# Peptides against a protein of PDB entry 7SFY, part 4

Target 1, 41 residues: chain A of PDB entry 7SFY
Amino acid sequence: ELFNLESRVEIEKSLTQMEDVLKALQMKLWEAESKLSFATC

## One batch from the design tools (peptide; aimed at target 1 R8 M18 E19, target 1 (a further copy) E33)

Design b2_p26_2_s2 (made by RFdiffusion4, then SolubleMPNN; failed a check: too like the target's own chain; its pose is not in this set)
Amino acid sequence: ELRKKLEELEKVLKALQEKLRKLKSV

Design b2_p26_4_s3 (made by RFdiffusion4, then SolubleMPNN; failed a check: too like the target's own chain; its pose is not in this set)
Amino acid sequence: SLREKLEELEKVLKALQEKLRKLKSV

Design b2_p26_5_s1 (made by RFdiffusion4, then SolubleMPNN; failed a check: too like the target's own chain; its pose is not in this set)
Amino acid sequence: LERVTQLEDVLKALQMKLWELKSKLS

Design b2_p26_5_s2 (made by RFdiffusion4, then SolubleMPNN; failed a check: too like the target's own chain; its pose is not in this set)
Amino acid sequence: LERVTQLEDVLKALQMKLWELESKLS

Design b2_p26_5_s4 (made by RFdiffusion4, then SolubleMPNN; failed a check: too like the target's own chain; its pose is not in this set)
Amino acid sequence: LERVKQLEDVLKALQMKLWELKSKLS

Design b2_p26_7_s3 (made by RFdiffusion4, then SolubleMPNN; failed a check: too like the target's own chain; its pose is not in this set)
Amino acid sequence: SLREKLKQLEDVLKALQEKLRKLKAV

Design b2_p26_8 (made by RFdiffusion4)
Pose (drawn by RFdiffusion4):
Structure b2_p26_8 (pose): chain A 41 residues (1-41), chain B 38 residues (1-38), chain P 26 residues (1-26)
Amino acid sequence: as target 1 above (41 residues)
Amino acid sequence: FNLESRVEIEKSLTQMEDVLKALQMKLWEAESKLSFAT
Amino acid sequence: LREKADELKEKVEELKEKVEELNEEA
C-alpha cells in the first residue's frame, strides 16, 4: 500500500509537470503559427 | 526560442519536437509505473 | 506539431483521470 501511494504521488507529480511543460510549448507554437501564417498570408 | 528569422523558427520548432519526444517517454514511464501499482 | 501536442495533452488528461479514480477507490 505504501509503495502504491509513493507511485501514485510521483506519477501525478510529473503528470502536472508534463502539463506545465506542454502548455508553455503550445503557447510558443501558437506564436510561430501566427508568424508563419501572417508571413505566407 | 526565437522567431525573428526563418532559421530561428526552424531551430525553435525542432527544439519543441525534441521536447515532445521527451514528453512521450515520460508519459509511457507514467503508464507503466501506474500499471505496476494496481 | 500542433496535432501531436493536442493528442499528447489528451493522453495526459486521461491518465490524470485514471490516477484520480484509483485514489478515490483507495

Design b2_p26_8_s1 (made by RFdiffusion4, then SolubleMPNN; from b2_p26_8, 15 letters changed)
Fold by OpenDDE base, seed 4:
Structure b2_p26_8_s1 (fold): chain B 41 residues (1-41), chain C 41 residues (1-41), chain A 26 residues (1-26)
Amino acid sequence: as target 1 above (41 residues)
Amino acid sequence: as target 1 above (41 residues)
Amino acid sequence: LKEQLEELEKKLKELKSKLSELTKKL
C-alpha cells in the first residue's frame, strides 16, 4: 500500500515520543544516582 | 515519497534499538534503587 | 519512582504498537 508523506510524518512523531520517554528514564536514573551519592554512610 | 520494504526494515531496527536502550535504563534504575534500599544507614 | 517507571513502560508499549501499525501500512 502507498506509504504517503502523512504516514511518514506520523512515524517520525512516534519515534520522537519514544525519544522523550527515553530522556525521562535517563532523568529518573540521574535522580536515583544522585540520591546514592548523598548516601553519607 | 514512497517507503519501500528496506525503509520499513530500518524503522523497525530503530524501534528495536530504542527498546533495548529503554530496557537497559530500566535495569540501571532498578539497580540504583536497590542500592538505596540496602543503604542501611 | 516505581509507579512513574511503570507509566513510562506503558507509554512505550503504546508507541511500539502505534509504530507497528504504521509500518504495516507500507
Scores: peptide ipSAE 0.127, ipTM 0.551, DockQ to the pose 0.112
OpenDDE base, seeds 1, 2, 3, 5: peptide ipSAE 0.125, 0.127, 0.135, 0.113; ipTM 0.550, 0.551, 0.556, 0.521; seed 3 fails the geometry check

## One batch from the design tools (peptide; aimed at target 1 L15)

Design b2_p27_1_s2 (made by RFdiffusion4, then SolubleMPNN; failed a check: too like the target's own chain; its pose is not in this set)
Amino acid sequence: SRLEELKEVLKALQMKLWEARSKLEAL

Design b2_p27_1_s4 (made by RFdiffusion4, then SolubleMPNN; failed a check: too like the target's own chain; its pose is not in this set)
Amino acid sequence: SRLQEMKEVLKALQMKLWEARSLLEAL

Design b2_p27_4_s1 (made by RFdiffusion4, then SolubleMPNN; failed a check: too like the target's own chain; its pose is not in this set)
Amino acid sequence: KIEELKEQLKALQDKLWKARSLLSKLK

Design b2_p27_4_s2 (made by RFdiffusion4, then SolubleMPNN; failed a check: too like the target's own chain; its pose is not in this set)
Amino acid sequence: KLKQLKEQLKALQDKLWEAKSKLSELK

Design b2_p27_5_s1 (made by RFdiffusion4, then SolubleMPNN; failed a check: too like the target's own chain; its pose is not in this set)
Amino acid sequence: LRERLEKLKEELKALQMKLWKAKSLLS

Design b2_p27_5_s2 (made by RFdiffusion4, then SolubleMPNN; failed a check: too like the target's own chain; its pose is not in this set)
Amino acid sequence: LRKRLEELKEVLKALQMKIWELKSKLS

Design b2_p27_5_s3 (made by RFdiffusion4, then SolubleMPNN; failed a check: too like the target's own chain; its pose is not in this set)
Amino acid sequence: LRKRLEELKEVLKALQMKIWKLKSLLS

Design b2_p27_6 (made by RFdiffusion4)
Pose (drawn by RFdiffusion4):
Structure b2_p27_6 (pose): chain A 41 residues (1-41), chain B 38 residues (1-38), chain P 27 residues (1-27)
Amino acid sequence: as target 1 above (41 residues)
Amino acid sequence: FNLESRVEIEKSLTQMEDVLKALQMKLWEAESKLSFAT
Amino acid sequence: LKEKVEELKEKSEEFEEKLEELKEKLE
């Protein structure tokens, strides 16, 4: 049970970490989309 | 992470791809740790 | 480069969906 809890803790910790990393990535990607979109009309 | 030039967009886009590539492995690692904890 | 941006967007959306599904399973 202890091992299970340690797992679930370290799992959902990096799940939020992956959330934070991707959504900053999605924001910069949107900037690039707008850049190439306006540039190539 | 620059978008001033086409050259920089290219370098920046590849970096984002490398980042997703790291994220896919982290997702799989999480899939396994969880499968092993049930 | 525009096509690469579209493909990168699709991959990021699919990854987000999979992360949401894994979070739901963990809950």

Design b2_p27_6_s1 (made by RFdiffusion4, then SolubleMPNN; from b2_p27_6, 16 letters changed; failed a check: too like the target's own chain)
Amino acid sequence: LLERVTQLEDVLKALQMKLWELKSKLS

Design b2_p27_6_s2 (made by RFdiffusion4, then SolubleMPNN; from b2_p27_6, 17 letters changed; failed a check: too like the target's own chain)
Amino acid sequence: LLKRVTQLEDVLKALQMKLWELKSKLS

Design b2_p27_6_s3 (made by RFdiffusion4, then SolubleMPNN; from b2_p27_6, 17 letters changed; failed a check: too like the target's own chain)
Amino acid sequence: LLQRVTQLEDVLKALQMKLWELKSKLS

Design b2_p27_6_s4 (made by RFdiffusion4, then SolubleMPNN; from b2_p27_6, 17 letters changed; failed a check: too like the target's own chain)
Amino acid sequence: LLERVTQLEDVLKALQMKLWELRSKLS

Design b2_p27_7_s1 (made by RFdiffusion4, then SolubleMPNN; failed a check: too like the target's own chain; its pose is not in this set)
Amino acid sequence: KLKKLEEQLKALQKKLWEARSKLSALK

## One batch from the design tools (peptide; aimed at target 1 R8, target 1 (a further copy) L25)

Design b2_p28_2_s1 (made by RFdiffusion4, then SolubleMPNN; failed a check: too like the target's own chain; its pose is not in this set)
Amino acid sequence: SELEKKLKELEDVLKALQMKLWEARSKL

Design b2_p28_2_s3 (made by RFdiffusion4, then SolubleMPNN; failed a check: too like the target's own chain; its pose is not in this set)
Amino acid sequence: SSLEKKLKQLEDVLKALQMKLWEAKSKL

Design b2_p28_3 (made by RFdiffusion4)
Pose (drawn by RFdiffusion4):
Structure b2_p28_3 (pose): chain A 41 residues (1-41), chain B 38 residues (1-38), chain P 28 residues (1-28)
Amino acid sequence: as target 1 above (41 residues)
Amino acid sequence: FNLESRVEIEKSLTQMEDVLKALQMKLWEAESKLSFAT
Amino acid sequence: ALTEKVATLKEKSEAFETKLTELKEKLA
């Protein structure tokens, strides 16, 4: 039970970490999309 | 992470792909740790 | 070529976000 809880804790911790990393990645991808979109009309 | 130039967009897009590549492995690692904890 | 790369990277990012959401829901 203890091991299970340690797992679930470290799991969902990095899940939120992955959420944070990606959504900043999605924001910069949007900037690039707007850049190449406007540039190539 | 620059977008001033086409060269920079290219370098920046590859960095984002490398980041996603790291994320896919972290997702799989989470898939397994969880499967092993049930 | 850069525009195509941005479109492909966007699709991959959206698909990865869906899988992360499904895994989070499964863990809950």

Design b2_p28_3_s1 (made by RFdiffusion4, then SolubleMPNN; from b2_p28_3, 16 letters changed; failed a check: too like the target's own chain)
Amino acid sequence: DLEKRVTQLKDVLKALQMKLWELKSKLS

Design b2_p28_3_s2 (made by RFdiffusion4, then SolubleMPNN; from b2_p28_3, 17 letters changed; failed a check: too like the target's own chain)
Amino acid sequence: DLEKRVTQLEDVLKALQMKLWELKSKLS

Design b2_p28_3_s3 (made by RFdiffusion4, then SolubleMPNN; from b2_p28_3, 17 letters changed; failed a check: too like the target's own chain)
Amino acid sequence: SLLKRVTQLEDVLKALQMKLWELKSKLS

Design b2_p28_3_s4 (made by RFdiffusion4, then SolubleMPNN; from b2_p28_3, 17 letters changed; failed a check: too like the target's own chain)
Amino acid sequence: SLEKRVTQLEDVLKALQMKLWELKSKLS

Design b2_p28_5_s3 (made by RFdiffusion4, then SolubleMPNN; failed a check: too like the target's own chain; its pose is not in this set)
Amino acid sequence: SLEERISRLEDVLKALQMKLWEARSLLS

Design b2_p28_6_s1 (made by RFdiffusion4, then SolubleMPNN; failed a check: too like the target's own chain; its pose is not in this set)
Amino acid sequence: ELEKKLKELEDVLKALQMKLWEAKSKLS

Design b2_p28_6_s2 (made by RFdiffusion4, then SolubleMPNN; failed a check: too like the target's own chain; its pose is not in this set)
Amino acid sequence: SLEKKLKELEDVLKALQMKLWEAKSLLS

Design b2_p28_6_s3 (made by RFdiffusion4, then SolubleMPNN; failed a check: too like the target's own chain; its pose is not in this set)
Amino acid sequence: ELRKKLEELEEVLKALQMKLWEARSKLA

Design b2_p28_7_s1 (made by RFdiffusion4, then SolubleMPNN; failed a check: too like the target's own chain; its pose is not in this set)
Amino acid sequence: SLEEKLKQMEDVLKALQMKLWKAKSLLS

Design b2_p28_7_s3 (made by RFdiffusion4, then SolubleMPNN; failed a check: too like the target's own chain; its pose is not in this set)
Amino acid sequence: SLEERLRQLEEVLKALQMKLWEAKSKLS

Design b2_p28_8 (made by RFdiffusion4)
Pose (drawn by RFdiffusion4):
Structure b2_p28_8 (pose): chain A 41 residues (1-41), chain B 38 residues (1-38), chain P 28 residues (1-28)
Amino acid sequence: as target 1 above (41 residues)
Amino acid sequence: FNLESRVEIEKSLTQMEDVLKALQMKLWEAESKLSFAT
Amino acid sequence: LMEKVEELKEKTEEFEEKLEELKEKLEE
């Protein structure tokens, strides 16, 4: 039970971490999309 | 992470791909740790 | 470069969906 809880804790911790990393990545991607979109009309 | 030039967009897009590549492994690692905890 | 941006956007959306599914499973 203890091991299970340690797992679930470290799991969902990096799940939020991956959330934070991807959404900043999606924001910069959007900037690039707007850049190449406007540039190539 | 620059978009001033086409050269920089290219370097920046590859960096984002490398980031996603790291994310895919982290996701799989999480899939396994969870499967092993049930 | 635009094609690469479209492909990377699709992949990031699909990855986000998988991450949401895994979070739902962990909550169960």

Design b2_p28_8_s1 (made by RFdiffusion4, then SolubleMPNN; from b2_p28_8, 18 letters changed; failed a check: too like the target's own chain)
Amino acid sequence: LLKRVTQLEDVLKALQMKLWELKSKLSA

Design b2_p28_8_s2 (made by RFdiffusion4, then SolubleMPNN; from b2_p28_8, 17 letters changed; failed a check: too like the target's own chain)
Amino acid sequence: LLERVTQLEDVLKALQMKLWELKSKLSF

Design b2_p28_8_s3 (made by RFdiffusion4, then SolubleMPNN; from b2_p28_8, 19 letters changed; failed a check: too like the target's own chain)
Amino acid sequence: LLKRATQLEDVLKALQMKLWELKSKLSS

Design b2_p28_8_s4 (made by RFdiffusion4, then SolubleMPNN; from b2_p28_8, 18 letters changed; failed a check: too like the target's own chain)
Amino acid sequence: LLKRVTQLEDVLKALQMKLWELKSKLSF

## One batch from the design tools (peptide; aimed at target 1 L15 L22)

Design b2_p29_1 (made by RFdiffusion4)
Pose (drawn by RFdiffusion4):
Structure b2_p29_1 (pose): chain A 41 residues (1-41), chain B 38 residues (1-38), chain P 29 residues (1-29)
Amino acid sequence: as target 1 above (41 residues)
Amino acid sequence: FNLESRVEIEKSLTQMEDVLKALQMKLWEAESKLSFAT
Amino acid sequence: ELTEKVEELKEKAEEFEEKLEELKEKLEE
């Protein structure tokens, strides 16, 4: 039970971490989309 | 992470791809740790 | 080529986000 809880804690911790990393990545990707979109009309 | 030039967009896009590549392995690692905890 | 690469990177980012939401839902069960 203890091991299970330690797992679930470390799991969902990095799940939020992956959430934070991706959504900043999605924001910069949007900037690049707008850049190449406007540039190539 | 620059977008001033086409060369920089290219370098920046590859960095984002490398980041996603790291995220995919982290996702799989999480899939396994969870499967092993049920 | 850069536009195509941006579109492919967007698809991959959307698919990864969906899988992350599915894994969160599974952990909550």

Design b2_p29_1_s1 (made by RFdiffusion4, then SolubleMPNN; from b2_p29_1, 19 letters changed; failed a check: too like the target's own chain)
Amino acid sequence: SLEKKLTQLEDVLKALQMKLWELKSKLSF

Design b2_p29_1_s2 (made by RFdiffusion4, then SolubleMPNN; from b2_p29_1, 20 letters changed; failed a check: too like the target's own chain)
Amino acid sequence: DLEKKLTQLEDVLKALQMKLWEAKSKLSF

Design b2_p29_1_s3 (made by RFdiffusion4, then SolubleMPNN; from b2_p29_1, 19 letters changed; failed a check: too like the target's own chain)
Amino acid sequence: SLEKRVTQLEDVLKALQMKLWELKSKLSF

Design b2_p29_1_s4 (made by RFdiffusion4, then SolubleMPNN; from b2_p29_1, 20 letters changed; failed a check: too like the target's own chain)
Amino acid sequence: SLEKRLTQLEDVLKALQMKLWELKSKLSF

Design b2_p29_2_s1 (made by RFdiffusion4, then SolubleMPNN; failed a check: too like the target's own chain; its pose is not in this set)
Amino acid sequence: FEELRKRLKELEDVLKALQMKLWEARSLL

Design b2_p29_2_s2 (made by RFdiffusion4, then SolubleMPNN; failed a check: too like the target's own chain; its pose is not in this set)
Amino acid sequence: FEELRKRLEQLEDVLKALQMKLWEARSLL

Design b2_p29_3_s1 (made by RFdiffusion4, then SolubleMPNN; failed a check: too like the target's own chain; its pose is not in this set)
Amino acid sequence: SLEKKVTQLEDVLKALQMKLWELESKLSF

Design b2_p29_3_s2 (made by RFdiffusion4, then SolubleMPNN; failed a check: too like the target's own chain; its pose is not in this set)
Amino acid sequence: DLEKRLTQLEDVLKALQMKLWELKSKLSF

Design b2_p29_3_s3 (made by RFdiffusion4, then SolubleMPNN; failed a check: too like the target's own chain; its pose is not in this set)
Amino acid sequence: DLLKRATQLEDVLKALQMKLWELRSKLSF

Design b2_p29_3_s4 (made by RFdiffusion4, then SolubleMPNN; failed a check: too like the target's own chain; its pose is not in this set)
Amino acid sequence: DLEKRVTQLEDVLKALQMKLWELESKLSF

Design b2_p29_4_s1 (made by RFdiffusion4, then SolubleMPNN; failed a check: too like the target's own chain; its pose is not in this set)
Amino acid sequence: VELLKRVTQLEDVLKALQMKLWELKSKLS

Design b2_p29_4_s2 (made by RFdiffusion4, then SolubleMPNN; failed a check: too like the target's own chain; its pose is not in this set)
Amino acid sequence: SSLLKRVTQLEDVLKALQMKLWELKSKLS

Design b2_p29_4_s3 (made by RFdiffusion4, then SolubleMPNN; failed a check: too like the target's own chain; its pose is not in this set)
Amino acid sequence: VSLLKRATQLKDVLKALQMKLWELKSKLS

Design b2_p29_4_s4 (made by RFdiffusion4, then SolubleMPNN; failed a check: too like the target's own chain; its pose is not in this set)
Amino acid sequence: EELLKRVTQLKDVLKALQMKLWELKSKLS

Design b2_p29_5 (made by RFdiffusion4)
Pose (drawn by RFdiffusion4):
Structure b2_p29_5 (pose): chain A 41 residues (1-41), chain B 38 residues (1-38), chain P 29 residues (1-29)
Amino acid sequence: as target 1 above (41 residues)
Amino acid sequence: FNLESRVEIEKSLTQMEDVLKALQMKLWEAESKLSFAT
Amino acid sequence: ESEELLEKVKELKEKSEELLEKVKELKEK
């Protein structure tokens, strides 16, 4: 039970970490999309 | 992470891809740790 | 070259949306 809880804790911790890393990545991707979109009309 | 030039967009887009490649492995690792904990 | 970079941006956007859905589905478990 202890091991299970340690797992679930370290799991969902990095899940929020992966959330944070991807959504910043999606924001910069959007900037690039707007850049190449406007540039190539 | 620049977008001033086409050369920089290219370098920046590849960095984003390398980041997503790291995220896919982290996702799989999470998939397994969880499967092993049930 | 610019058109090719735009296509690549669209592909990376799709892959990033799909990965985020999988991360949310795994978090729900």

Design b2_p29_5_s1 (made by RFdiffusion4, then SolubleMPNN; from b2_p29_5, 16 letters changed; failed a check: too like the target's own chain)
Amino acid sequence: SLVELLKRVTQLQDELKALLEKIWELKSK

Design b2_p29_6_s1 (made by RFdiffusion4, then SolubleMPNN; failed a check: too like the target's own chain; its pose is not in this set)
Amino acid sequence: EEKLKELKEVLKALQMKLWEAKSKLSALS

Design b2_p29_7_s2 (made by RFdiffusion4, then SolubleMPNN; failed a check: too like the target's own chain; its pose is not in this set)
Amino acid sequence: LRKRLQELKEVLKALQMKLWKAKSKLEAL

Design b2_p29_7_s3 (made by RFdiffusion4, then SolubleMPNN; failed a check: too like the target's own chain; its pose is not in this set)
Amino acid sequence: LRKKLEELKEVLKALQMKLWEAKSKLKEL

Design b2_p29_7_s4 (made by RFdiffusion4, then SolubleMPNN; failed a check: too like the target's own chain; its pose is not in this set)
Amino acid sequence: LRKKLEELEKVLKALQDKLWKAKSKLDAL

Design b2_p29_8_s1 (made by RFdiffusion4, then SolubleMPNN; failed a check: too like the target's own chain; its pose is not in this set)
Amino acid sequence: ELRKKLEELEDVLKALQMKLWEAKSLLSA

Design b2_p29_8_s3 (made by RFdiffusion4, then SolubleMPNN; failed a check: too like the target's own chain; its pose is not in this set)
Amino acid sequence: ELRERLRRLEEVLKALQMKLWEAKSKLSE

## One batch from the design tools (peptide; aimed at target 1 L36, target 1 (a further copy) R8 E12)

Design b2_p30_1_s1 (made by RFdiffusion4, then SolubleMPNN; failed a check: too like the target's own chain; its pose is not in this set)
Amino acid sequence: SLQKRLKEMEEVLKALQMKLWEARSKLKAL

Design b2_p30_1_s2 (made by RFdiffusion4, then SolubleMPNN; failed a check: too like the target's own chain; its pose is not in this set)
Amino acid sequence: ELEKRLKELEDVLKALQMKLWRAKSLLEAL

Design b2_p30_1_s3 (made by RFdiffusion4, then SolubleMPNN; failed a check: too like the target's own chain; its pose is not in this set)
Amino acid sequence: SLRKKIEELKEVLKALQMKLWEARSLLEAL

Design b2_p30_1_s4 (made by RFdiffusion4, then SolubleMPNN; failed a check: too like the target's own chain; its pose is not in this set)
Amino acid sequence: SLRKKLEELEEVLKALQMKLWEARKLLEAL

Design b2_p30_2_s1 (made by RFdiffusion4, then SolubleMPNN; failed a check: too like the target's own chain; its pose is not in this set)
Amino acid sequence: DLLKRVTQLKDVLKALQMKLWELRSKLSFA

Design b2_p30_2_s2 (made by RFdiffusion4, then SolubleMPNN; failed a check: too like the target's own chain; its pose is not in this set)
Amino acid sequence: SLLKKVTQLEDVLKALQMKLWELRSKLSFA

Design b2_p30_2_s3 (made by RFdiffusion4, then SolubleMPNN; failed a check: too like the target's own chain; its pose is not in this set)
Amino acid sequence: DLLKRVTQLKDVLKALQMKLWELESKLSFA

Design b2_p30_2_s4 (made by RFdiffusion4, then SolubleMPNN; failed a check: too like the target's own chain; its pose is not in this set)
Amino acid sequence: DLLKRATQLKDVLKALQMKLWELESKLSFA

Design b2_p30_4 (made by RFdiffusion4)
Pose (drawn by RFdiffusion4):
Structure b2_p30_4 (pose): chain A 41 residues (1-41), chain B 38 residues (1-38), chain P 30 residues (1-30)
Amino acid sequence: as target 1 above (41 residues)
Amino acid sequence: FNLESRVEIEKSLTQMEDVLKALQMKLWEAESKLSFAT
Amino acid sequence: DEKAKELLEKAKELKEKAEELLEKVEELKE
């Protein structure tokens, strides 16, 4: 039970971490999309 | 992470791909740790 | 320019992959 809880804790911790990393990444992707979109009309 | 130039967009887009590549492995690692904890 | 179109297509592909990965992360979190 203890091991299970340690797992679930470290799991959902990095899940939020992966959330934070991807959404910043999606924001800069959007900037590039707007850049190449406007540039190539 | 620059977008001033085409050369920079290219370097920046590859960095984003490398980041997604790291995220896919982290996701799989999480899939396994969870499967092993049930 | 051809190079600029290719960079745009790549950026769209990366956006799609990022949206699909986020969906899997949300499903695993649930």

Design b2_p30_5 (made by RFdiffusion4; failed a check: too like the target's own chain)
Pose (drawn by RFdiffusion4):
Structure b2_p30_5 (pose): chain A 41 residues (1-41), chain B 38 residues (1-38), chain P 30 residues (1-30)
Amino acid sequence: as target 1 above (41 residues)
Amino acid sequence: FNLESRVEIEKSLTQMEDVLKALQMKLWEAESKLSFAT
Amino acid sequence: KNEELLERVEELKEKSEELEEKVEELKEKV
């Protein structure tokens, strides 16, 4: 039970971490999309 | 992470792909740790 | 070259949205 809880804790911790990393990545992707979109009309 | 030039967009897009590549392995690692904890 | 980079941005956006959905589904299971 202890091992299970340690797992679930370290799991959902990095899940939020992955959430934070991806959504900043999605924001910069959007900037590039707008850049190449406006540039190539 | 620059978008001033085409050359920089290219370098920047590859960096984002490398980041996604790291995220896919982290997702799989999470998939397994969880499967092993049930 | 710019059109090719735009296509690449669209593909990376699709892949990032699909990965986000998988992370949300795995978070729900936890």

Design b2_p30_5_s1 (made by RFdiffusion4, then SolubleMPNN; from b2_p30_5, 17 letters changed; failed a check: too like the target's own chain)
Amino acid sequence: SLVELLKRVTQLQDVLKALQMKIWELKSKV

Design b2_p30_5_s2 (made by RFdiffusion4, then SolubleMPNN; from b2_p30_5, 17 letters changed; failed a check: too like the target's own chain)
Amino acid sequence: DLVELLKRVTQLQDVLKALQMKIWELKSKV

Design b2_p30_5_s3 (made by RFdiffusion4, then SolubleMPNN; from b2_p30_5, 17 letters changed; failed a check: too like the target's own chain)
Amino acid sequence: SLVELLKRVTQLQDVLDALQMKIWELKSKV

Design b2_p30_5_s4 (made by RFdiffusion4, then SolubleMPNN; from b2_p30_5, 17 letters changed; failed a check: too like the target's own chain)
Amino acid sequence: DLVELLKRVTQLQDVLDALQMKIWELKKKV

Design b2_p30_7 (made by RFdiffusion4)
Pose (drawn by RFdiffusion4):
Structure b2_p30_7 (pose): chain A 41 residues (1-41), chain B 38 residues (1-38), chain P 30 residues (1-30)
Amino acid sequence: as target 1 above (41 residues)
Amino acid sequence: FNLESRVEIEKSLTQMEDVLKALQMKLWEAESKLSFAT
Amino acid sequence: EKELLERVKELKEKTEEFEEKLEELKEKLE
């Protein structure tokens, strides 16, 4: 049970970490999309 | 992470692909740790 | 520049699919 809880903790921790990393990534991807979109009309 | 030039967009897009590549492995690692904890 | 735009669209689709899988894994963990 202890091992299970340690797992679930370290799992959802990096799940939020992955959430944070991607959504900053999605924001810069949007900037690039707008850049190439406006540039190539 | 620059978008001033086409050359920088290219370098920047590859960096984002490398990041996603790291995220995919982290997702799989989480899939397994969880499968092993049930 | 057109090729880079296509590449941006493809990366956007991959990031949306990855986000969906991350949400599904979070729900299963809950």

Design b2_p30_7_s1 (made by RFdiffusion4, then SolubleMPNN; from b2_p30_7, 17 letters changed; failed a check: too like the target's own chain)
Amino acid sequence: LVELLKRVTQLQDVLKALQMKLWELKSKLS

Design b2_p30_7_s2 (made by RFdiffusion4, then SolubleMPNN; from b2_p30_7, 19 letters changed; failed a check: too like the target's own chain)
Amino acid sequence: LVELLKRATQLQDVLKALQMKLWELRSKLS

Design b2_p30_7_s3 (made by RFdiffusion4, then SolubleMPNN; from b2_p30_7, 18 letters changed; failed a check: too like the target's own chain)
Amino acid sequence: LVDLLKRVTQLQDVLKALQMKLWELKSKLS

